# Ledger of designs, part 154: peptides against a protein of PDB entry 5VZU

Target 1, 271 residues: chain A of PDB entry 5VZU
Amino acid sequence: GRTLEDIFHEHMQELILMKFIYTSQYDNCLTYRRIYLPPSRPDDLIKPGLFKGTYGSHGLEIVMLSFHGRRARGTKITGDPNIPAGQQTVEIDLRHRIQLPDLENQRNFNELSRIVLEVRERVRQEQQEGGHEAGEGRGRQGPRESQPSPAQPRAEAPSKGPDGTPGEDGGEPGDAVAAAEQPAQCGQGQPFVLPVGVSSRNEDYPRTCRMCFYGTGLIAGHGFTSPERTPGVFILFDEDRFGFVWLELKSFSLYSRVQATFRNADAPSPQ

## One batch from the design tools (peptide; made by RFdiffusion4, then SolubleMPNN)

Design b2_p22_8_s4 (from b2_p22_8, 8 letters changed)
Fold by OpenDDE base, seed 1:
Structure b2_p22_8_s4 (fold): chain B 271 residues (1-271), chain A 22 residues (1-22)
Amino acid sequence: as target 1 above (271 residues)
Amino acid sequence: SPFIEFLKSMSPLEAMRYLFNS
């Protein structure tokens, strides 16, 4: 019988052939689109820009990382047979920080899975609650403007000025103990290891991370068929490196900043 | 391709899991 290795080798040959056919076909019809680097904002978690990653068997992936308030986005610059260029490969929810356990418990995939799934359920609840508030707000049929009945001239009844003494009911302001938002401890670097059974194409991932967030990654069949969002963990290592753990795929993608200086790649200033 | 047919027999998630873990 064919081994899994034989099937994989045949697949890699087909993917190489497909990549060769696609690249050779594109030589005749290359639409060049200018890519603008997103402007950096002071509140951005790291400088936005181009990152080189590993995504599946397709080889070199280039993504644009950008920040959108409490969300970050990885947009594919390189397309593949499954996901075309311009699609969002990852969406990160910066509202939902993931706290990794100690290094021993980080090796337990089930612990990471529990943490991620708990955050996923919170995100679903928030979406349902926000959907109900948006639904109830649309249900106010504006009052039918009842036709103005003709204003009968009501007589000027005289302005008796009642001297109502304002009772100074000095209601003591109940000290609403503002729950001190624990200052977001600027995350001291935490020891980092991949869970057992999470595949990495590169064993040379950073062994210390700054912070983690809940996110979703895009997966699809060939030709962008049945696109789905799968839960994962965005891992910030440093200013130039981040990772994404694909929870359901049990895979890790490492992304490193493209160090090439692009002249005139800055977005035009909004006029 | 027998391999493409094999991947088509799987869910997109299972196919991608296979491709990531192989």
Scores: peptide ipSAE 0.028, ipTM 0.569, DockQ to the pose 0.583
Fold by OpenDDE base, seed 2:
Structure b2_p22_8_s4 (fold): chain B 271 residues (1-271), chain A 22 residues (1-22)
Amino acid sequence: as target 1 above (271 residues)
Amino acid sequence: SPFIEFLKSMSPLEAMRYLFNS
């Protein structure tokens, strides 16, 4: 019978062959483009730049993280058999923070799935409402001639009577205990663990996270066939590390800042 | 390759799930 090792070797050989086929198809026409690092802004969640990640079995992935107001974007610097270089591998909605439960409930994949899907539906509702407001504003109010519809005299329904019983019931003012918004302790990270059944290539991921946000990841078939966005969670660990939980794939990708100093990598000042 | 034909028979989501868990 085929061993698990034989299946693994066959799979790895096929992945290498696929990478080779896709790279070799372009060997006759290599176009080089200079990549510039995005300028840092004071409102950026972390310093933008190059991050090295693991995307399943594809091996080395390099992404550029950039900030665009209340959105963050991971752009592929390395292509793979599914998604070419220059595509947006992740899009993060910084408007939609995800609050992780306690460490015990973080192990429950169904709880994380519930939280993410609730945020996904809010994002869809906001997109529909914003689409309707933009659509209604273009409605040419053609001058509808107000035809004077005749005033039908609707009848006086009668004045039934006065009974004034003054029931005093002194309902005590229920103290609306204002749910004190626990000040988001901006400084101390919360304990972090992957849900049971979420695959990580390495168990060596940060066990404390600063913030989580709703995001979507790009997935596609080989040759960039049927590209679609899948829901996930962006996990900010620190200034140099973030993760992405691919909800539908039950996978986790860890990204670490490339510490190399690039000379002359700054974007030219807008003239 | 049988493996490539197997991946082609899958949806992109199924193929990616397989590749993420391999």
Scores: peptide ipSAE 0.028, ipTM 0.565, DockQ to the pose 0.668
Fold by OpenDDE base, seed 5:
Structure b2_p22_8_s4 (fold): chain B 271 residues (1-271), chain A 22 residues (1-22)
Amino acid sequence: as target 1 above (271 residues)
Amino acid sequence: SPFIEFLKSMSPLEAMRYLFNS
């Protein structure tokens, strides 16, 4: 019988062949698109730029990391048979920090899963609440066709009703304790280990992380069929390295900054 | 490919999980 290893080897050969077919099909019609590096902002968690990553069986990928307010985005620079270039491979919610437990409890996949799924439900609730506020505001401006209902003459009654004393109920405005946006202090690094049963192509991942955030990763079938977002954890290791734990896939992708200096890669200043 | 047909018989999540754990 074919071993799982034989099936995997054949599959890897097919993926390589697909990549080769895709690249070779483009050899005759190379559309060059200039990629600009995103400008760095003071509030960016790390310097934006190109990162080299590993993605499951697809192997090596290049991702552009960029920051968009309270969101970070990994955009594929290299396509694969599942996800074309220009797609957002990861989307990170910088509002939702993940607190990793101690190193012993970090080995427990179920504990990480619990933490991530609790944050996922919070994000879902916030999206539903924000959707309701936007929905209710638009509904009421139905054009009241002012049907000119006729001028019925209703009468005078004058009644002077009495001297109700203004009760000075000085309702103190409840201090809406503005949830102090804890400044994104780069917390002191904590020991980091992947949960048992999370696959990594590289065992040489950083064993200390600065911060973790909730995020979603994009998965799809071949030809970008049935694309979906899966929950995960963005792990900031340092200025030049981050990871993504694909929770449902039980996989880890490590991304390292491309240190190459690109001349004229900066976005043109808006004139 | 029989393998591609096998992957097509799965949900994208199952297929990707299979591929990531492979």
Scores: peptide ipSAE 0.028, ipTM 0.557, DockQ to the pose 0.636
Fold by OpenDDE base, seed 4:
Structure b2_p22_8_s4 (fold): chain B 271 residues (1-271), chain A 22 residues (1-22)
Amino acid sequence: as target 1 above (271 residues)
Amino acid sequence: SPFIEFLKSMSPLEAMRYLFNS
């Protein structure tokens, strides 16, 4: 009988063949789309650009990181059998920072899972509330048929007099101890380790991270069938490296900046 | 391929989990 190993070996050959067919299909494409680097903004978390990463069995991929206000996006530049080029492989919510526990508790996958799922629930609630505000705002623009109600002359109600007794109610200023929001020390890296049971293809990941955010990753079947978003953690290591923890997949992807300089890769200024 | 049909028989999550762990 075919061993599981034989099936794996055949599968790896098929993945290589499929990857070759897909890359060859790009070479045979008569329609080229120019890719522009996103413009850098002062408020960008890091410089936007191209990053190289490993996505599970798909091997080396290229992702463009871009910033869109309080959101970041990773867009696939290289397609694979599951997710075509141009898809948003990761979406990061920069409003929802993930606070990693101490290094000992970071080894606990269930703790990370709890933290991420709590943030996911908050994001869902905010989306529902924002949907209601947008819904209620549209409902009240019924056409005000401004029937011109005739201006009945409002009678001059008499000037009541000036008795300005200043009541001295000396309300004690309750010391609202403004809980000094400790300025999120954006600068100090924290020790970082992957939880036990999270698979990494690269054990040589940074052991210190700057900050983490809630995000979602795109997963799909072969041929982009049944695409769905899975929860995860975006981990900023430094200016040139970030990671994504795929929570439900128990996997980690490391991305490193492409150091190549591209001539004329900037988006044309909107004329 | 029997393997591709096997992966197609899975949910996208299961298929991707399999591919990440392989």
Scores: peptide ipSAE 0.025, ipTM 0.514, DockQ to the pose 0.666

## One batch from the design tools (peptide; made by RFdiffusion4, then SolubleMPNN)

Design b2_p23_1_s1 (from b2_p23_1, 13 letters changed)
Fold by OpenDDE base, seed 3:
Structure b2_p23_1_s1 (fold): chain B 271 residues (1-271), chain A 23 residues (1-23)
Amino acid sequence: as target 1 above (271 residues)
Amino acid sequence: DEKKKKELLEEIEKKFKTLPKSA
């Protein structure tokens, strides 16, 4: 029978051939556009910028990480036969933290899948509730025909004055000590391991993570056919490294910051 | 040659529409 390795090698040969065909078709007409680095904000989880991502059989791809309020976005700068350049490969919801279990239970893929699908359901509920509030507000611009109803002179009725006394009760202002939200301690990173059956291109991934978040990853067939968002886990390791666990694909992508400095890569300030 | 390249491309594309989705 074909081994999983035989299927992987056949798939790799087909991907290499597709990449060769696509590059050979575009060789005569390359359109270049300038890419600017996203501006950094103080509230950004890490510095935005270019990362080299591992995409299993596709190899290394360049992804731009950017922050958009409580969302992070990975955008492909390099494309592949499935997902072209300029597509959002990952969308991260920074409102929805994933709490990883202990190191023993992290080996269980079904446990990770359960945790992520419970968060996915909460995100879906919040989107449905927020959609209802936006719908009701628009309906009531009925045209108030301002008919000018006439001036009837309604009468003077009288003055009653009762005297109710001022009770002085001097309730002391209890000092509401604003519980200073302790800055979430940059706690000791949690031990991290991939679940059994999650494919990694390299076993040399960080074994400690800072934070995890719910996210969605874009998957498609070749030629960007039937694109869909699938649930996953964004894993922040450090300032220069993050991962994404693709639950449906049972795969892990490791992203490492591109350390190259680019001159004139910042967006011009809007004048 | 270009006709055979096109036929091979169409056959490859047809085969790839049946492959699993990827990231």
Scores: peptide ipSAE 0.290, ipTM 0.715, DockQ to the pose 0.740
Fold by OpenDDE base, seed 2:
Structure b2_p23_1_s1 (fold): chain B 271 residues (1-271), chain A 23 residues (1-23)
Amino acid sequence: as target 1 above (271 residues)
Amino acid sequence: DEKKKKELLEEIEKKFKTLPKSA
């Protein structure tokens, strides 16, 4: 039978061949599109902009990070044979923070997978509930034709009776010890390590992270075949670095800010 | 040349349906 190594070699040969075909088409026609940097907002988790991401066998790719209220988006500026340029490589839900366990339990891939899948299920439930409220609200605007149905009358029924006993029972106010949400110490990053069996192109990734969020990553076959969103973890390291753990791929992408000052790259203000 | 590139792309696309998905 084909070994895993034979399948990997065939995949790599086909990937190289696809890259060669796509690059050899540029000799015939180059299309230039102006890219604008997203406007920065005060509530943005970090400054939006261009990042260089590591995509395993694909190498380095350019991704635009942008913020959209409680969501962040990574859009491919450079494409590969699987995911073309202009696709949303990652979508991050900034409402759903991932709490990483201690450093010992972070080595367990199954523990990280459990935590992420629990958050994925909550996100699905919230989407179903929000879908029901939007559905029920449209159904009730049927025209209530005000048929004037008539004034039927009377009945009087009666009177009784008195008694008043004042039972005093002084139920002690149980001190609901409000579990003081320990203010997430915004300043001290937590220790970070990749789970065992998660591949990284470089072992030189930040060993401390500020916060993590639930997200989804786009995966496809070559030629953008059968694209799907897979669960993952967005990891904020600092102002200039973030990561994404692809759970189904068991891979890690590190994104680092492109430290280039682009003159006149700001999006024109929407008039 | 373009015809050979197209035939090669079609042959590759036919193989790729069985390959692992990537990011």
Scores: peptide ipSAE 0.282, ipTM 0.721, DockQ to the pose 0.656
Fold by OpenDDE base, seed 5:
Structure b2_p23_1_s1 (fold): chain B 271 residues (1-271), chain A 23 residues (1-23)
Amino acid sequence: as target 1 above (271 residues)
Amino acid sequence: DEKKKKELLEEIEKKFKTLPKSA
């Protein structure tokens, strides 16, 4: 019978062939778009830039990591048959830190899934609550019934009301010390292992992580069919490496910084 | 050649419609 290896090799050959056919169709109409590196900000979790990511059977892809306040974004620079270039492969919510369990419980996929799904539910609740506050501000402009112009009542004279002494109600404004969200301290690195049944392209991934965050990954069928965002875990290993655990796919993508220095890759300063 | 590439692409796309979604 076909081995799992034979099936995997056939699938890989078909994916390579699709990629080859797609690229070969574009050979006559290659539009080159210049990509600029995102500017670095002091509050960025790590330096933004280009990363090489592992996408299981799709192999190596280039992703641009950028930061947008309390969100991080991975944008595909290279595409595959499922997710084309320019799509947001990962979106990370830096407000929603995931605490990984101990190393023994990290091997349990169901425990990781539980933790992530609880965070996903909180994110959904926060989105619903924030949607309600924006909705109530559309006050019913009830139909202005054109009530007939009632007659101008006469200007009665301004009676001089007496000098009410200003009571100095020195209501001290209670300094609502906005609890400055402590900058996400680079926690002491914790031991890291993939759950049982999560596939990695390579077993050579960092065995210590700094911090984890809730995120969503984009998945689709071939030709970008039925795209959806699925829950996952962003794992920061170091300044040059991060991972993403795709819960629904039971897969892990490792991203490593592209160490190449590009001359003139910075966005032109807005003049 | 282009016709054969198209037919092959259509056959591949037909096979891949049954594949799970991927990242």
Scores: peptide ipSAE 0.287, ipTM 0.733, DockQ to the pose 0.786
Fold by OpenDDE base, seed 1:
Structure b2_p23_1_s1 (fold): chain B 271 residues (1-271), chain A 23 residues (1-23)
Amino acid sequence: as target 1 above (271 residues)
Amino acid sequence: DEKKKKELLEEIEKKFKTLPKSA
């Protein structure tokens, strides 16, 4: 019978051939669009910019990392047969940290899956509750029928009624115990290992991580068919490296900063 | 031959439509 390795090799050969065919078709009609690097902000988790990502059988792809308040976004600069260029390959919710278990329990895919799915359900609940508050606030602008107020006549000004004494209701200030926001310990890097059964193109990934966050990854069939957002984990390793664990695909993508300096790649200042 | 490349691409794409979704 065909081994999984034989099927993988056949699939890799077909993907290489597809890439070769696509690149050869571009020789006749190339449309160039200038891409600008996003401006860095002080509150950005790491410097935004270009990263080379590993996408299993697809190989290396270029992704732009950008920050949008409490969200991070990976946008494909290069596309593949599943996900075209310009699509948001990953969306990261920087409000929802993932706490990895100890190194022993990190090998358990089901444990990681449980942790991520619990965060997914919280994110879904918060979206439903915030949707209800935004919905109820818009419903009460019923059209004020401007009934034309009839011109009622000038009834005379009756006189000065007397001194209402201000009652000093001394409301005691209830001690709002400010829940001390525990300072986000920029903690020592946590030991990191991929779960058993998560495929990585290279086993040479960082063995320590700084922080993890809940995120979603875009997956599709060939020709961008039936695209969907699937749950995953963003892993920050360092200033120049991050990962994404695709739970549904049981795969890991490693992203490494493109160290090339680009002249004139900065976004034009908004005039 | 661009025609043969296209035909081969269409054949490959047809095989890949049966593959699981990817990133």
Scores: peptide ipSAE 0.277, ipTM 0.730, DockQ to the pose 0.814

Design b2_p23_1_s2 (from b2_p23_1, 13 letters changed)
Fold by OpenDDE base, seed 5:
Structure b2_p23_1_s2 (fold): chain B 271 residues (1-271), chain A 23 residues (1-23)
Amino acid sequence: as target 1 above (271 residues)
Amino acid sequence: SEEKLKELLKKIEEKFKTLPKSA
């Protein structure tokens, strides 16, 4: 019978063949767009730039990592048959840190899934609450048709009433427990292992991580059909390596910095 | 032939439409 390996090799050959056919058809109509490296800021979690990522059956892809306040973004520089170039493959919420359990419990996919889905629900609630505050402010400018209600005149008089003592209602300022932004402890990295049943193309991934964050990954069918954001975990290993765990796909993508220096790759200064 | 390649491409494309979503 066909082995799983034979089926995988056939599938990979078909993907390569499709990519070759498409590339050959467009050879006479290639438009080149210049890509600029994002500017680095002091508060960026790591230096932004180009990373090579592993995407299951699609192989190695180039992703641009950029930082946008409390969000990070991976943008595909190379596309595949499912997710085209220029799409945001991952979006990371740097407000929502993921605490990995101990190494034994990290092997449990259901435990990681539980932790991530709880954070996803918090993110959804925060988005709904912030949407309500923006919604209520617009509703009340209904045109006050100033019906000219008639000028009833009544005059009456001056009553004096007395010297009501100022009650010092010392309203204790309710301690707004500022949810202490747990300082990003740049502490000792924690042991890291993929859950059982999460596929990785390479078993040679870092076995220690610095920190993890909630994120979403873009998935789609062939030809970018029915694209959706799925929950996942961004894993920072070091300055040059991060991972993404795709919970729905039960897969792991490892991203490593492209060490090449590009001349004139910086964005032109805004004139 | 170019026609056989178009037919093969179409067959592969139809196969990939049935696959799960990917990243």
Scores: peptide ipSAE 0.379, ipTM 0.836, DockQ to the pose 0.868
Fold by OpenDDE base, seed 2:
Structure b2_p23_1_s2 (fold): chain B 271 residues (1-271), chain A 23 residues (1-23)
Amino acid sequence: as target 1 above (271 residues)
Amino acid sequence: SEEKLKELLKKIEEKFKTLPKSA
């Protein structure tokens, strides 16, 4: 049988050759691009900036988090064999909050999957409706030629009558006490646990979250083959930490703020 | 040999094309 040493040696050779194949693609042209930090806006969910992610086999990756109105974006600053640098690894819809269930039901992957897929369906419906309104608005400028079609006149009929009595029935208006949606206390973190069967590379993820949103994550094969966006959950833990649950991959990525202060890294003011 | 290295590289490239998609 193959020894554990033979298996390890084969695996190490494969990893070295993988790194060689990807590194040899760069032999001819190293292009350096300056990265600017996104400007912070008052309405940003957290301060934009660089985050270090722990996901996949490739170790530590750097992602730029930026805000674009009701959307947030994670852009890869470091690439990997699947997804190159400059790609939008996550896109978050800040209009579509995910309400996590209680801690017991958070252990159920199928429950989280159900909640996310219901939000995905709503997002799809809103995109279809917005597409129809934009389509119908262009069609109706056809010149309504004013054809004056004529005044035909008819006619009659008249009649009756009677008396139907005023039934008093004083049905008391049952005060449907609108259950005031208790304003989700913005300050207390909800207890958080990963579903059973979701892999985390680090078990030291925060056990409380502030809020969650629907999002999509980019996945691809090696060499950026067949790239697609898959449904997921953006989890805000605090000002310096967020997560992403990749539903199709059954994986969790933790992102932590890079605490380095960069001098002159601010975007130049738009002149 | 150079040929054995080329064969090994090709085998690895073929293996990586069959790997699951990742983030």
Scores: peptide ipSAE 0.295, ipTM 0.746, DockQ to the pose 0.589
Fold by OpenDDE base, seed 3:
Structure b2_p23_1_s2 (fold): chain B 271 residues (1-271), chain A 23 residues (1-23)
Amino acid sequence: as target 1 above (271 residues)
Amino acid sequence: SEEKLKELLKKIEEKFKTLPKSA
């Protein structure tokens, strides 16, 4: 009988053939655009730049990681038949940490799914509350017709109100020692394992992570049909490696820094 | 032939439209 492996190999062969046909047909009509590396900022979680990512059926893809305040973004530099180049493959909310359970409970996909969906609900609530404050402030100042109401001259009354005594109450300034938010210790890396039933292309993923964040991943049908943002987990392993767990796809993508240095790849300074 | 390749491509594209969404 056909194994899942046989079906996967046939699917991969068809995908490679389709990519070959498209590339060969349009080879003489390629438009090239320069891509600039994002500027590094001191507050960036890791150095921004190019990463090679493993996408389940699509092979090796290039993703640009960039930071935008409390958000990180992965942008596809190479595209596939589902998600074209220039799309934001992942959007990470650096405000919303994911706390992974112990190593035993990390094997449970339902536990990870519960944790992520609880964070998703908080993010949705915060977006609704912030949307209400922005709506009320545009009170239509209707044109106040300047009716020239008249000059009436009313009178003098001199009333003498009395001697309020200066109570000297010398309240000592309690030193509100602003508890310096201890810089969140770059904690000893937590043991990391993928949940049972999450597919990885390679079993050689890092077995220790620094921190995790809530994020959304872009998924679509072939030809970029019905694109949607799905919940997931961004996993920071080290300065050069991160992962993304796609909950709905039950898949894991590993991203590793492209170590190549590019000359003149920095964005021109805004003049 | 180029026609057979176009027919094969169309068949592959039709198959891939029925697949689950991907990243």
Scores: peptide ipSAE 0.359, ipTM 0.817, DockQ to the pose 0.871
Fold by OpenDDE base, seed 1:
Structure b2_p23_1_s2 (fold): chain B 271 residues (1-271), chain A 23 residues (1-23)
Amino acid sequence: as target 1 above (271 residues)
Amino acid sequence: SEEKLKELLKKIEEKFKTLPKSA
């Protein structure tokens, strides 16, 4: 019978062949767009730039990592039949850290799923509350119709006398011991393993991670049909490697920095 | 032939429409 490996190889061959057919058909009508590397900021979690990502049967794709305050974004530079180039493949919330369990419990997909879905629900609540505050603040700028208050006459202010004795209410300043939030130790890297049933293109992924964050990944059907954002985990391994666990797909994408130096790839300074 | 490649492409595309969503 066909093995799972035979089916995977067939799909990869079909994708390579599709890419070949598409390139050969469009040879005379290629549109080139210059891509600029994002400028690095001091507060960036790692240096922004180009990464090679693994997308299972789609193989290797190029993703641009960029930072936008408390959010990170992966943008596809290369596309596939499901997600075209220029789409935001991953969006990472750098406010919402994921705490991985111990190495034994990391093998449990349901435990990871629980942790991520609890964070997803908090993110949804915060978006609803922040949406209400932003909504109520705009509603009160009803046009103050400046009704011209008629100039009623200056009634004489009677000279009420001075006797307000200052009461010395010596309110003791209660020492609110601000519990110094211990600076989240840039923790020693923790042991990392994929949950059982999460597929990776290879088993050669880093077995230690620095930190994890909540994120969403874009998935779609063939031809970019019914695109949706699904919950996942961004895993920072080091300065040059990160991963994304796609919970709904039960898959893992490993991203490694492209070590090429590009001349004239920096964004022009805004004049 | 170019026609055979177009037919093969169409066959592959129709196969991929039946696959689950992907990233």
Scores: peptide ipSAE 0.381, ipTM 0.845, DockQ to the pose 0.858

